# Peptides against a protein of PDB entry 6IDX: the designs that were tried, part 14

Target 1, 380 residues: chain A of PDB entry 6IDX
Amino acid sequence: KELAKLSADVTFATEFINMDGIIVLTRLVESGTKLLSHYSEMLAFTLTAFLELMDHGIVSWDMVSITFIKQIAGYVSQPMVDVSILQRSLAILESMVLNSQSLYQKIAEEITVGQLISHLQVSNQEIQTYAIALINALFLKAPEDKRQDMANAFAQKHLRSIILNHVIRGNRPIKTEMAHQLYVLQVLTFNLLEERMMTKMDPNDQAQRDIIFELRRIAFDAESDPSNAPGSGTEKRKAMYTKDYKMLGFTNHINPAMDFTQTPPGMLALDNMLYLAKVHQDTYIRIVLENSSREDKHECPFGRSAIELTKMLCEILQVGELPNEGRNDYHPMFFTHDRAFEELFGICIQLLNKTWKEMRATAEDFNKVMQVVREQITRA

## One batch from the design tools (peptide; aimed at target 1 N324)

Design b1_p11_3_s1 (made by RFdiffusion4, then SolubleMPNN; from b1_p11_3, 4 letters changed)
Fold by OpenDDE base, seed 1:
Structure b1_p11_3_s1 (fold): chain B 380 residues (1-380), chain A 11 residues (1-11)
Amino acid sequence: as target 1 above (380 residues)
Amino acid sequence: KLRKLQEEAAK
């Protein structure tokens, strides 16, 4: 207990470390010897002293043994561990993951996200915070292939559901530390969109072109009686499609695929449009047809607007950026839906369309509308 | 923020 308190002092820590004191603490953990009187209390103070000593940055985290890691991981994975030991063990594992890639690899072999999710199903917000912090650390330090594995839909759905039900919808105010961890988790999850945001459309890829054609089909053929089989001649078909792509509000009416070659937002904009068209078909059709029937130059160009809105949302959400330590602003909606970004896009595209009408905008006002919409999104 | 946007977009 006294050691744990003194270990917060840098002068004491330096001298204690110089005396190999930290090695003694690690060996106490490694021994796992439950035969000592007051073992749980002693262990809790040992882990506290270890954390405080390591927080001075004097000793590399790589000094810890695999046996030490396994013991700490064991305290997180075992049922009915003392809350004080569990809390400190989560904090140690977080620090290990954050400070050492080699320790990350070893910890990722010993602990599953599923085991950490169990620590979210408690009433203790401190335990919940450290559990999310460790999940965030593992997510942050995971290689790209493992980030995708962590992003597996079931684990994510379960994690989001548990966070929503046990943290966000809990009867307790969310503390700043928890709000920060929820922000970090949001940022790290939205960073999975970076690949799609930076993926250029290939104008020669027929499968990608078929998505654009499907957007046209949903907008214009879904309401058309099946009787108008597109009649004669390849040229008339090309001219019809050019008109349809103009009505869809693409910048390149001849080859809309060219509008998706800009990164950001690349293919992510097309993913959002397709999601809107399939999941919110009535909303999509309404937006497209409302603007396609106008002859007053007040048409909101859906295709251009959707691309620039996707880019704007990526900028607002800082997609591809690391989380900032000083931020705690998270969006509860992120935890309510598995396709939260696409749902946000669907809300914001309706807001954009409304704002365009209210401003009586023309194509020349496009940037002004986007600025107003940005302010609305960032204030809401 | 987002709830207000949903309410505004639903009108």
Scores: peptide ipSAE 0.013, ipTM 0.477, DockQ to the pose 0.022; fails the geometry check
OpenDDE base, seeds 2, 3, 4, 5: peptide ipSAE 0.012, 0.012, 0.012, 0.012; ipTM 0.478, 0.477, 0.479, 0.473; seeds 2, 3, 4, 5 fail the geometry check

Design b1_p11_3_s2 (made by RFdiffusion4, then SolubleMPNN; from b1_p11_3, 6 letters changed)
Fold by OpenDDE base, seed 3:
Structure b1_p11_3_s2 (fold): chain B 380 residues (1-380), chain A 11 residues (1-11)
Amino acid sequence: as target 1 above (380 residues)
Amino acid sequence: MLRKKMEEAAK
């Protein structure tokens, strides 16, 4: 206990480290010796002293043995560990993951996100915070191949459900530290959209073109009996589709695929449009048809608006950027929905369409509408 | 308004 307090002092820490004191502390953890009557209390203070000593940055985190890592990971994986030991063990693992890629690799072999989710189901908000912090550290330091595995929809769905039920809907006020970790998790989750945001559409890919054709079909053929497919010549069909793509508000009416070649937002905009069309079909059809029936130059170009809105949402959510230490602005909605970004897009595209009407905008006002919509989203 | 919808969606 006294050592743990003194370890916060840099002068004491320097002298203690010079005496190989940190090696003695690591060996105490490594030995796992339950021989002392107050082993749990002694271990909790040992882990506190170890953290305080390491926080001075005098000793590299790479000095720790694999046995030490396994013991700390063991305290996190065991169901009946003292709260004080668990909390410090989570903090040690977080620090290890953040400070060393070599330690990350070793820890990622010993601990699963599933084991960390169990620590979110407790009433202790500090344990919950350190558990999310360790998940965030593992997610941040994961190589790109393993980030996709952590992105597995089932693991994320379960994690989001547990956070929603045990943290966000908990009877306790969320502290600043927890709010920050929820923000970090949100940012890291949105960074999974970066690949799609940076994926250019191939205008020659038939499967991608079929998605654009499906957007047209849902908007214009949903009420048309399939019996009335006019067998009219290929040129009349091509001219008809060009009209439909104009009514959809694409910039390139001849080849709408060209509108998705710009990155950002690339294919992510098409994913959002397809999600809206399939999951919120009535909303999609309403937005498209309300604008396609206008001859007064006050039509809101859905296709262009959807692309620029997707780009703007990526900018607002900082897709592809690292989390900022001073931020704690998380959105509870992102923990309620599996497709939270696409649902946000669906809300924001309706806001955009409303704002366009209220402003009596034309195509020349497009950038002004987008600025107003940005302010409405960011102040909300 | 969006915040309120987000709070309603989070309930």
Scores: peptide ipSAE 0.017, ipTM 0.490, DockQ to the pose 0.026
OpenDDE base, seeds 1, 2, 4, 5: peptide ipSAE 0.014, 0.014, 0.015, 0.015; ipTM 0.495, 0.487, 0.486, 0.464; seed 5 fails the geometry check

Design b1_p11_3_s3 (made by RFdiffusion4, then SolubleMPNN; from b1_p11_3, 5 letters changed)
Fold by OpenDDE base, seed 5:
Structure b1_p11_3_s3 (fold): chain B 380 residues (1-380), chain A 11 residues (1-11)
Amino acid sequence: as target 1 above (380 residues)
Amino acid sequence: MRRKRMEEAAK
């Protein structure tokens, strides 16, 4: 207890470290010997002292043994551990993951996000906070392949559901530290969109072109019996498609693929458009047809609007940016749905279309409409 | 505790 208190002092820490004090503490953990009276209390203070000493940055985290890691991971994976030990063990693992890629690899072998989710199903917000922080650390330090797997894992849906139900909708006010960890998790989750945001469309890729064609089909051919597409010559078809792409509000009516060559938002805009068209088909068709039937210059260009809105949402959500330690602003909505970004896009594109109509906007007012929409989104 | 660790991990 006294050691744990004194370990917060840098002068004491320096001298204690110089006396191999950390090695003694690590050996106490490694021994796992439950033979002492008040072992749990002693261990909790040992872990506190260790953590306080390491927080001075005097000793590299790489000094820890695999046996030490396994013991700490064991305290996190066991169902009946003292809350004080669990809290410190989570904090130690977080620090190890954050400070060393080699320790990340070892820890990622010993613990799973699934095991950490169990610590979210408790009433103790401190434990919940440390569990999310460790998840965030693992997510941050994961290689790209594993990060994508972590995102796609059924664990993410479960994780989000557990966070929503046990943390966000909990009967307790969210403390600043929990709010920060929720913010971090949100940022890390949206950073998975960065790849698609930075992926340029290849105008020569037929599969990507077929997506644009599918957008056209859903908007204009959904009620047309596919059997009655008259064999009108290739030129009439090209001219028809150019008209349809104009009605869809693409900037390049001849080759809409060119609109997706700019990054950001690249292919992510096309993904959002396709999601809207498939999942919210009635909304998509309504937005497109309401604007395509206008003979007035007040048509809202859906394609252009969708691209610029996707870019704007990426900017608002800071996609590709690292989490800022000073920020605690998380959006509960992003924990409600697996496709929360695409759903947000679907809400915001309707808002944009509404705002465009209310402003009686023309193509010249496009940037003004986007500015108003940005203000509306950022105030919501 | 935590703030120092994240500042160090971001370096």
Scores: peptide ipSAE 0.020, ipTM 0.657, DockQ to the pose 0.490
OpenDDE base, seeds 1, 2, 3, 4: peptide ipSAE 0.019, 0.020, 0.020, 0.019; ipTM 0.663, 0.646, 0.649, 0.676; seeds 1, 2, 4 fail the geometry check

Design b1_p11_3_s4 (made by RFdiffusion4, then SolubleMPNN; from b1_p11_3, 6 letters changed)
Fold by OpenDDE base, seed 5:
Structure b1_p11_3_s4 (fold): chain B 380 residues (1-380), chain A 11 residues (1-11)
Amino acid sequence: as target 1 above (380 residues)
Amino acid sequence: MLRRRQEEAAK
């Protein structure tokens, strides 16, 4: 207890470290010897002292043994551990993951996000906070291939649901530290969109072109009896498609693929459009057809609007930016759905279409409409 | 504690 308190002092820490004090503490953890009276209390103070000593940055985290890591991981994976030990163990693992890629690899083998989810289902907000902090650390330090796996994992849906139900919708106020960890998790989750946001469409990729064609099909052919596609020659088909791509509001009516060659938002805009068209088909068709039937210059260009809205949403959500320590602003909505970004896009594109109509906008007013929509989104 | 460690690890 006294050691744990004194370990916060840098002068004491330096002298204690010079006396191999950290090695003694690590050996106490490694031994796992439950033989001492008040073992749990002693261990909690040992872990506190260890963490406080390591927080001075005098000793590299790489000094820890695999046995030490396994013991700490064991305290996190066991269902009946003292809350004080669990809290400190989570904090130690977080620090290990953050400070060493080699320790990240070892810890990622010993602990799964699924095991950490159990610590979110408790009434202790401190435990919940440290569990999310460790998840965030693992997410941040994961290689790109594993980040995608973490994102796609059924564990993420479950994680979001648990966070929503047990943390956000809890019967207690969210403390600043929890709010920060939720913010970090949100940022790290949105950073998974960065790849698609920075992916340029290849105009020569047939599969990508087929997505644009599918957008056209859903908008214009879904109500048309497939029997009445007259065998009109290739030129009439090309001219028809150019008209359809104009009605879809693409900037390049001849080759809409060119509208997706600029990054940001690159392919992410096409993903959002396709999601809207498939998941919210009635909304998509309505937006497209309401604007395509207008003979007036007040048509809202869906394709252009979708691209610029996707870019705007990426800017608002700071996609690709690292979490800022000063921020605690998280959006509960992003924990409600796995495809929350695409759902947000679907809400915002309807807002844009409404705002366009209300403003009686023309193509010249496009940037003004986007500014108004930005203000509406950022105030919501 | 947590915040300081995240600052140092992001540097």
Scores: peptide ipSAE 0.057, ipTM 0.790, DockQ to the pose 0.553
OpenDDE base, seeds 1, 2, 3, 4: peptide ipSAE 0.038, 0.038, 0.044, 0.043; ipTM 0.782, 0.782, 0.789, 0.789

Design b1_p11_4 (made by RFdiffusion4)
Pose (drawn by RFdiffusion4):
Structure b1_p11_4 (pose): chain A 370 residues (1-223, 234-380), chain P 11 residues (1-11)
Amino acid sequence: KELAKLSADVTFATEFINMDGIIVLTRLVESGTKLLSHYSEMLAFTLTAFLELMDHGIVSWDMVSITFIKQIAGYVSQPMVDVSILQRSLAILESMVLNSQSLYQKIAEEITVGQLISHLQVSNQEIQTYAIALINALFLKAPEDKRQDMANAFAQKHLRSIILNHVIRGNRPIKTEMAHQLYVLQVLTFNLLEERMMTKMDPNDQAQRDIIFELRRIAFDAETEKRKAMYTKDYKMLGFTNHINPAMDFTQTPPGMLALDNMLYLAKVHQDTYIRIVLENSSREDKHECPFGRSAIELTKMLCEILQVGELPNEGRNDYHPMFFTHDRAFEELFGICIQLLNKTWKEMRATAEDFNKVMQVVREQITRA
Amino acid sequence: SLRRQKMTRAL
């Protein structure tokens, strides 16, 4: 108990650390008997002292043994133990992950998505905060080529709806540190879109060109003389600036292939809305048609700007958009809603092709005021 | 805070 008190003082901590005092603590955790059952209070003070001593930055986090790591991960992976032990255990794992790629790799193997998510279901906000913090730390430290798989795994176990039901709509008001972790989670989530945003279409890749053909087919085949007239104009009546080679329009980064993904999502998941938008504007040879392809690409870019896809998380922000915690595919759903808004605003302005940038500005103002 | 500084450094 006394050690837990004094270890926050650097003057004391240095003295204790210079005698390998941290090893006394790690050895106790590694091999001490009945720690959770008979000595939980002692164990809580031990973990408090350990974290306080390590927070002085005198020694590397890489000093910790695999045995110590496994034992701490064990306290998190178990059917919940004492709240004080769990809080400190989650905090120790977060610090290990943030401070070492090697520790991240070992910890990622010792704890499951389901075990982490289950700790969000406790009524204690600090436990919830550290759980989300550990999840954020794993995302921050995951290799670029593994982060997407991790996101899918957490999604399949319902991380989003658990956060919505147990944190955002929970009884206890969200305090500043939890709000910060939600902000970080949202920033990391939006940043999963960044690679596709910056990926150019290969116009010479037939498989990619066939995606655009399929987009056009879904809409034009819902319309016979009128259908023929649409196809004779290649992709003009689908609204692409490059009428004959729309794949070139997707070389603009941002938004790149993310725009294509959004269009395909709208066509497949919301086929009636996609068909309505395209057919209202595919036989219009007055200058008043709303160009779908051009509008979708620019809207995708605008949404990426508004939502700050690609921005790094920082210490000063605690903001988040709660509606993104209500749908697994909220970004794509937002695209669909905004493309309908864009078409409504276009008609309200009796807009022509020359008004394209003005309409996009009004849409930007509508979205950002909402 | 220290926690937030750790997070920034992990970037």

Design b1_p11_4_s1 (made by RFdiffusion4, then SolubleMPNN; from b1_p11_4, 5 letters changed)
Fold by OpenDDE base, seed 5:
Structure b1_p11_4_s1 (fold): chain B 380 residues (1-380), chain A 11 residues (1-11)
Amino acid sequence: as target 1 above (380 residues)
Amino acid sequence: SKRRRRMMAAL
């Protein structure tokens, strides 16, 4: 207990470390020896002292043994552990993950996000906060391949649902530290969109062109079997498609693929459009057809609007930016759905279309409409 | 917090 208190002092820490004191603490953890009277209390103070000592940055985190890592991971993975030990173990794992890629690799083998989810299903907000902090550390330090796997995993759906139900909708006020960890998790989740946001469409990629063609098909041929697309690429058919791409509100009516060559938002805009067209087909068709039937120059250009809205949403959500220590603003909506960005896009594109109509906008008013929509989104 | 400082030092 006294050691844990004194370990917060840098002078004491320096002397204690120079006496190999930290090695003694690590060995106490590694031994796992439950035979000591008041073992849980002693261990909690040992872990406190260890963490306080390591927080001085005098000793590299790489000094820890695999046995130490396994013991700490064991305290997190066991169903019945003292809350004081669990809290410190989560904080130690977080620090190990953050400070060493080698330790990240070892820890990622010993613990799963699924195990950490159990620590979210508790009444203790401090434990929940440390569990989310460790998830955030693992997510931040994951290699790109594993980050995408973490994003796509059923664990994410379950994690989001549990955060929503047990943290956000909990019968208690969200403390500033929890709000910060939720903000960080939100930022890290949206940073997965960065790749698509920075991916340029290849106008020569047939698969990407087929997506644009599918957008046209869904809008104008929704009742037509895709198999009955008349095979002859006649000049009349090319002219028809150019008209359809104009009605879809693409800037380049001849080659809509060119509208997706700018990054941001690159392919992410096409992903949003395709999601809207497939998941919210009636909404998509309505938006397109309501504007395609207008001859009064008050048509809202869906394609252009979708691209610029996607870019705007990326800017508002700060996609690709690192988490800021001072921020604690999180959006509960982003924990409600797996495809929360695309759902947000679907809400915002309807808002844009409504705002365009209300303003009686023309193509010249496009930037003004986008500014009004930005203000509406940022105030919501 | 000490935790935030650890995270930000690792960014």
Scores: peptide ipSAE 0.205, ipTM 0.891, DockQ to the pose 0.745
OpenDDE base, seeds 1, 2, 3, 4: peptide ipSAE 0.196, 0.190, 0.204, 0.201; ipTM 0.889, 0.887, 0.890, 0.890; seed 3 fails the geometry check

Design b1_p11_4_s2 (made by RFdiffusion4, then SolubleMPNN; from b1_p11_4, 6 letters changed)
Fold by OpenDDE base, seed 1:
Structure b1_p11_4_s2 (fold): chain B 380 residues (1-380), chain A 11 residues (1-11)
Amino acid sequence: as target 1 above (380 residues)
Amino acid sequence: SRRRRLQMQAL
């Protein structure tokens, strides 16, 4: 207990480390000797002292043995562990993952996100916070190939549902630390959109062009079977499509694919438009047809608006940015839906269309409408 | 971190 308290002092820590004191603490954990009176209390203080000593950054985290890692992982994976030991063990694992890629690899073999979900179903917000912090650390340090698997584990309705029901909708106020970890989880999950946000459309890719054709079909030919792929279209057909792309509000009416060559938001804007058109078809059709029937120069260009809104949402959500330690703002909506970004887009595009009408905007007012919409989204 | 210290002192 006294050692744990003194270990917070850098002068004491330096001298204790110089005396190989940290090696003694690691050996106490490695031994696993439950035979001592007050073992749990002694272990909790040992783990506290170890964390405080390592927090000075004097010793590399790579000094720890595989046996030490397995013991700490054991305290997180075993049922009925003392709360004080569990909390410190989660904090140690988080630090190991954050500070060493070698330790990340070893920990990722010993612990699954599924095991950490059990620590979210408890009445202790501190344990919940460290469990999410460890999930976030594992997610942050995962190689790109494994990051999607972790995201799929988050997209598993289970983790999101557990966070929503046991943390966000819990009968307890969310502390600043938990709010920060929820923010971090949100940022790391939205960073999976970065690839699509930075993917340029290839105007020569037929499959990508077929998505734009599908947007046109859903808006104007909703009852037509896609199997009637119009073969080599006459000049009259090309002129018809140019009119349809103008009515859809694309900037390039001849080749709408060119509007998706700008990154950000690249292909992510097209993904959002297609999601809206398929999942919220009535909303999509209404927005497109209401603006396509206007000849008063007050038409809201859906295609241009969808692209710029997607870009704005990426900026607001900081897609592609690392989590900031000073931020604690998270969106509860992120935990309510599997496709939360696309649902947010669907809400915001309706807000944009409404704001455009209320402002009686023209194409010249576009940037002014976008500024007002940004303020509305960021104040909500 | 300083936040960890505050949480470990509350136990």
Scores: peptide ipSAE 0.024, ipTM 0.737, DockQ to the pose 0.070
OpenDDE base, seeds 2, 3, 4, 5: peptide ipSAE 0.346, 0.024, 0.024, 0.024; ipTM 0.928, 0.733, 0.726, 0.725; seed 2 fails the geometry check

Design b1_p11_4_s3 (made by RFdiffusion4, then SolubleMPNN; from b1_p11_4, 6 letters changed)
Fold by OpenDDE base, seed 5:
Structure b1_p11_4_s3 (fold): chain B 380 residues (1-380), chain A 11 residues (1-11)
Amino acid sequence: as target 1 above (380 residues)
Amino acid sequence: SKRRELRMKAL
């Protein structure tokens, strides 16, 4: 207990480290010897002292043994551990993951996100916070291939549901540190969109072109019996598609694929458009047809609007940026749906279309409409 | 907190 208090002092820490004091503490953890009276209290103070000493940055985290890691991971994976031990163990693992890629690899073998989710289902917000902090550390330090797996895992849906129900919808105020960890998790998850945001469309890729064609089909042919498309010659068909792509509000009516060659938002805009068209088909068709039937210059160009809105949402959400330790702002909606970005896009594109109508905008007002929409989104 | 400062150094 006294050691744990003194370990917060840098002078004491330096001298204690010079006396191999950290090695003694690590050996106490490694021994796992439950034979001592008040073992749990002693262990909690040992872990406190260890963490406080390591937090001075005098000793490399790489000094820890695999046995030490296994013991700490054991305290996190066991269902009935003292809250004080669990809290410190989560914090130690977080620090290990953050400070060493080699320790990350070892820890990622010993613990799963699924095990950490169990620590979210408790009434202790401190434990919940440290569990999310460790999840965030693992997510941040994961290689790109494993990050995608972590995102796509059924565990992520479950994680979001648990966070929503046990943290966000809890009967207690969210503390600043929990809000920060929720923000970090949000940032790390939206950063998975970066790949698609930076992926240029290949205008020669037939599969990508077929997506644009599907957008056209959903908008204009969804009510037409596919049997009655008369064999109108290739030129008349091309001219028809050019008209349809104009009505869809693409900038390049001849080759809409060119509108997706700019990064950001690249293919992510096309993904959002396709999601809207498939999941919210009535909304999509309404937005497109309401603007395509206008003979006035007040048509809202859906294609252009969708691209620029996707880019704007990426900017607002800071896609591709590292989480800032000073920020605590998270969006509860992020935890309500697996496709939260695409759903946000679907809400915002309706807001854009409404704002365009209210402003009686023309194509010349496009940037002004986008600015007003940005202000509306950032105030919500 | 010291922890935030440490996280900022580890990022």
Scores: peptide ipSAE 0.178, ipTM 0.882, DockQ to the pose 0.631
OpenDDE base, seeds 1, 2, 3, 4: peptide ipSAE 0.169, 0.171, 0.159, 0.160; ipTM 0.877, 0.880, 0.876, 0.875

Design b1_p11_4_s4 (made by RFdiffusion4, then SolubleMPNN; from b1_p11_4, 5 letters changed)
Fold by OpenDDE base, seed 5:
Structure b1_p11_4_s4 (fold): chain B 380 residues (1-380), chain A 11 residues (1-11)
Amino acid sequence: as target 1 above (380 residues)
Amino acid sequence: SLRRRRQMAAL
């Protein structure tokens, strides 16, 4: 207990470290020896002292043994652990993950996000905060391949649901530290969109062109069997598609792929359009057909609007920006759905289409409509 | 907080 207090002092820490004191603390953890009277209290103070000592940055985190890592991970993975030990163990794991890629790799083998989810289903907001902080650390330090896997995992759907139900909708006020960790998790989640946002469409990629063709098919041929696409690429058919791409509101009616070559939002806009067309087909068809039937120049260009809206949403959500220490603003909506960005896009594109009609906008008013829509989104 | 400082130092 006294050691844990003194370990916060840099002078004491320096002397204690020079006396190999930190090695003694690590060995106490590594031994796992439950035979001591007041073991849990002693261990909690040992872990406190260890963490406080390591926080001085005098000793590299890489000094810890695999046995130490396994013991700490064990305290996090056990169903019945003293809250004081659990809290410190989560903080130690967080620090190990943040300070060493080698330790990240070892810890990622010993613990899963699924195990950390159990620590979110508790009444203790401090434990929940440390669990989210460790998830954030694991997410931040994950290699790109594993970050995408973490995003797509069933664990993410479950994690978001549990955060929503047990943290955000909990019968207690969200403390500033929890709000910050939720903000960080939100930022890290949105940064997964950065790759797609910065991916240019290749106009020569047939698979990407087929997505644009599918958007046309869903809008105009929704009742037609896709097998009955008349095979002959006649000039009349090319002219028909150019008309259809105009009715879809693409800027380049001849080659809509060119509209997706600008980054941001690149392919992310096409992903949003395809999601809307497949998941909210009736909404998509309605928006397209309501505007495609207009001869009064008050048509809302869906394709252009979808691209610029996607870009705007990326700007509003600060996609690709690093978390800021001072921020604690998070959007509960982004914990409600696994495809929350695409769902937000689907809401906002309807808002845009409505606002366009209300303003009696023309193509010249496009930027004014987008400004009004931005204000509406940022006030909601 | 100390936690925030650790996170931000790792960015």
Scores: peptide ipSAE 0.307, ipTM 0.922, DockQ to the pose 0.836
OpenDDE base, seeds 1, 2, 3, 4: peptide ipSAE 0.286, 0.291, 0.293, 0.295; ipTM 0.918, 0.919, 0.919, 0.920

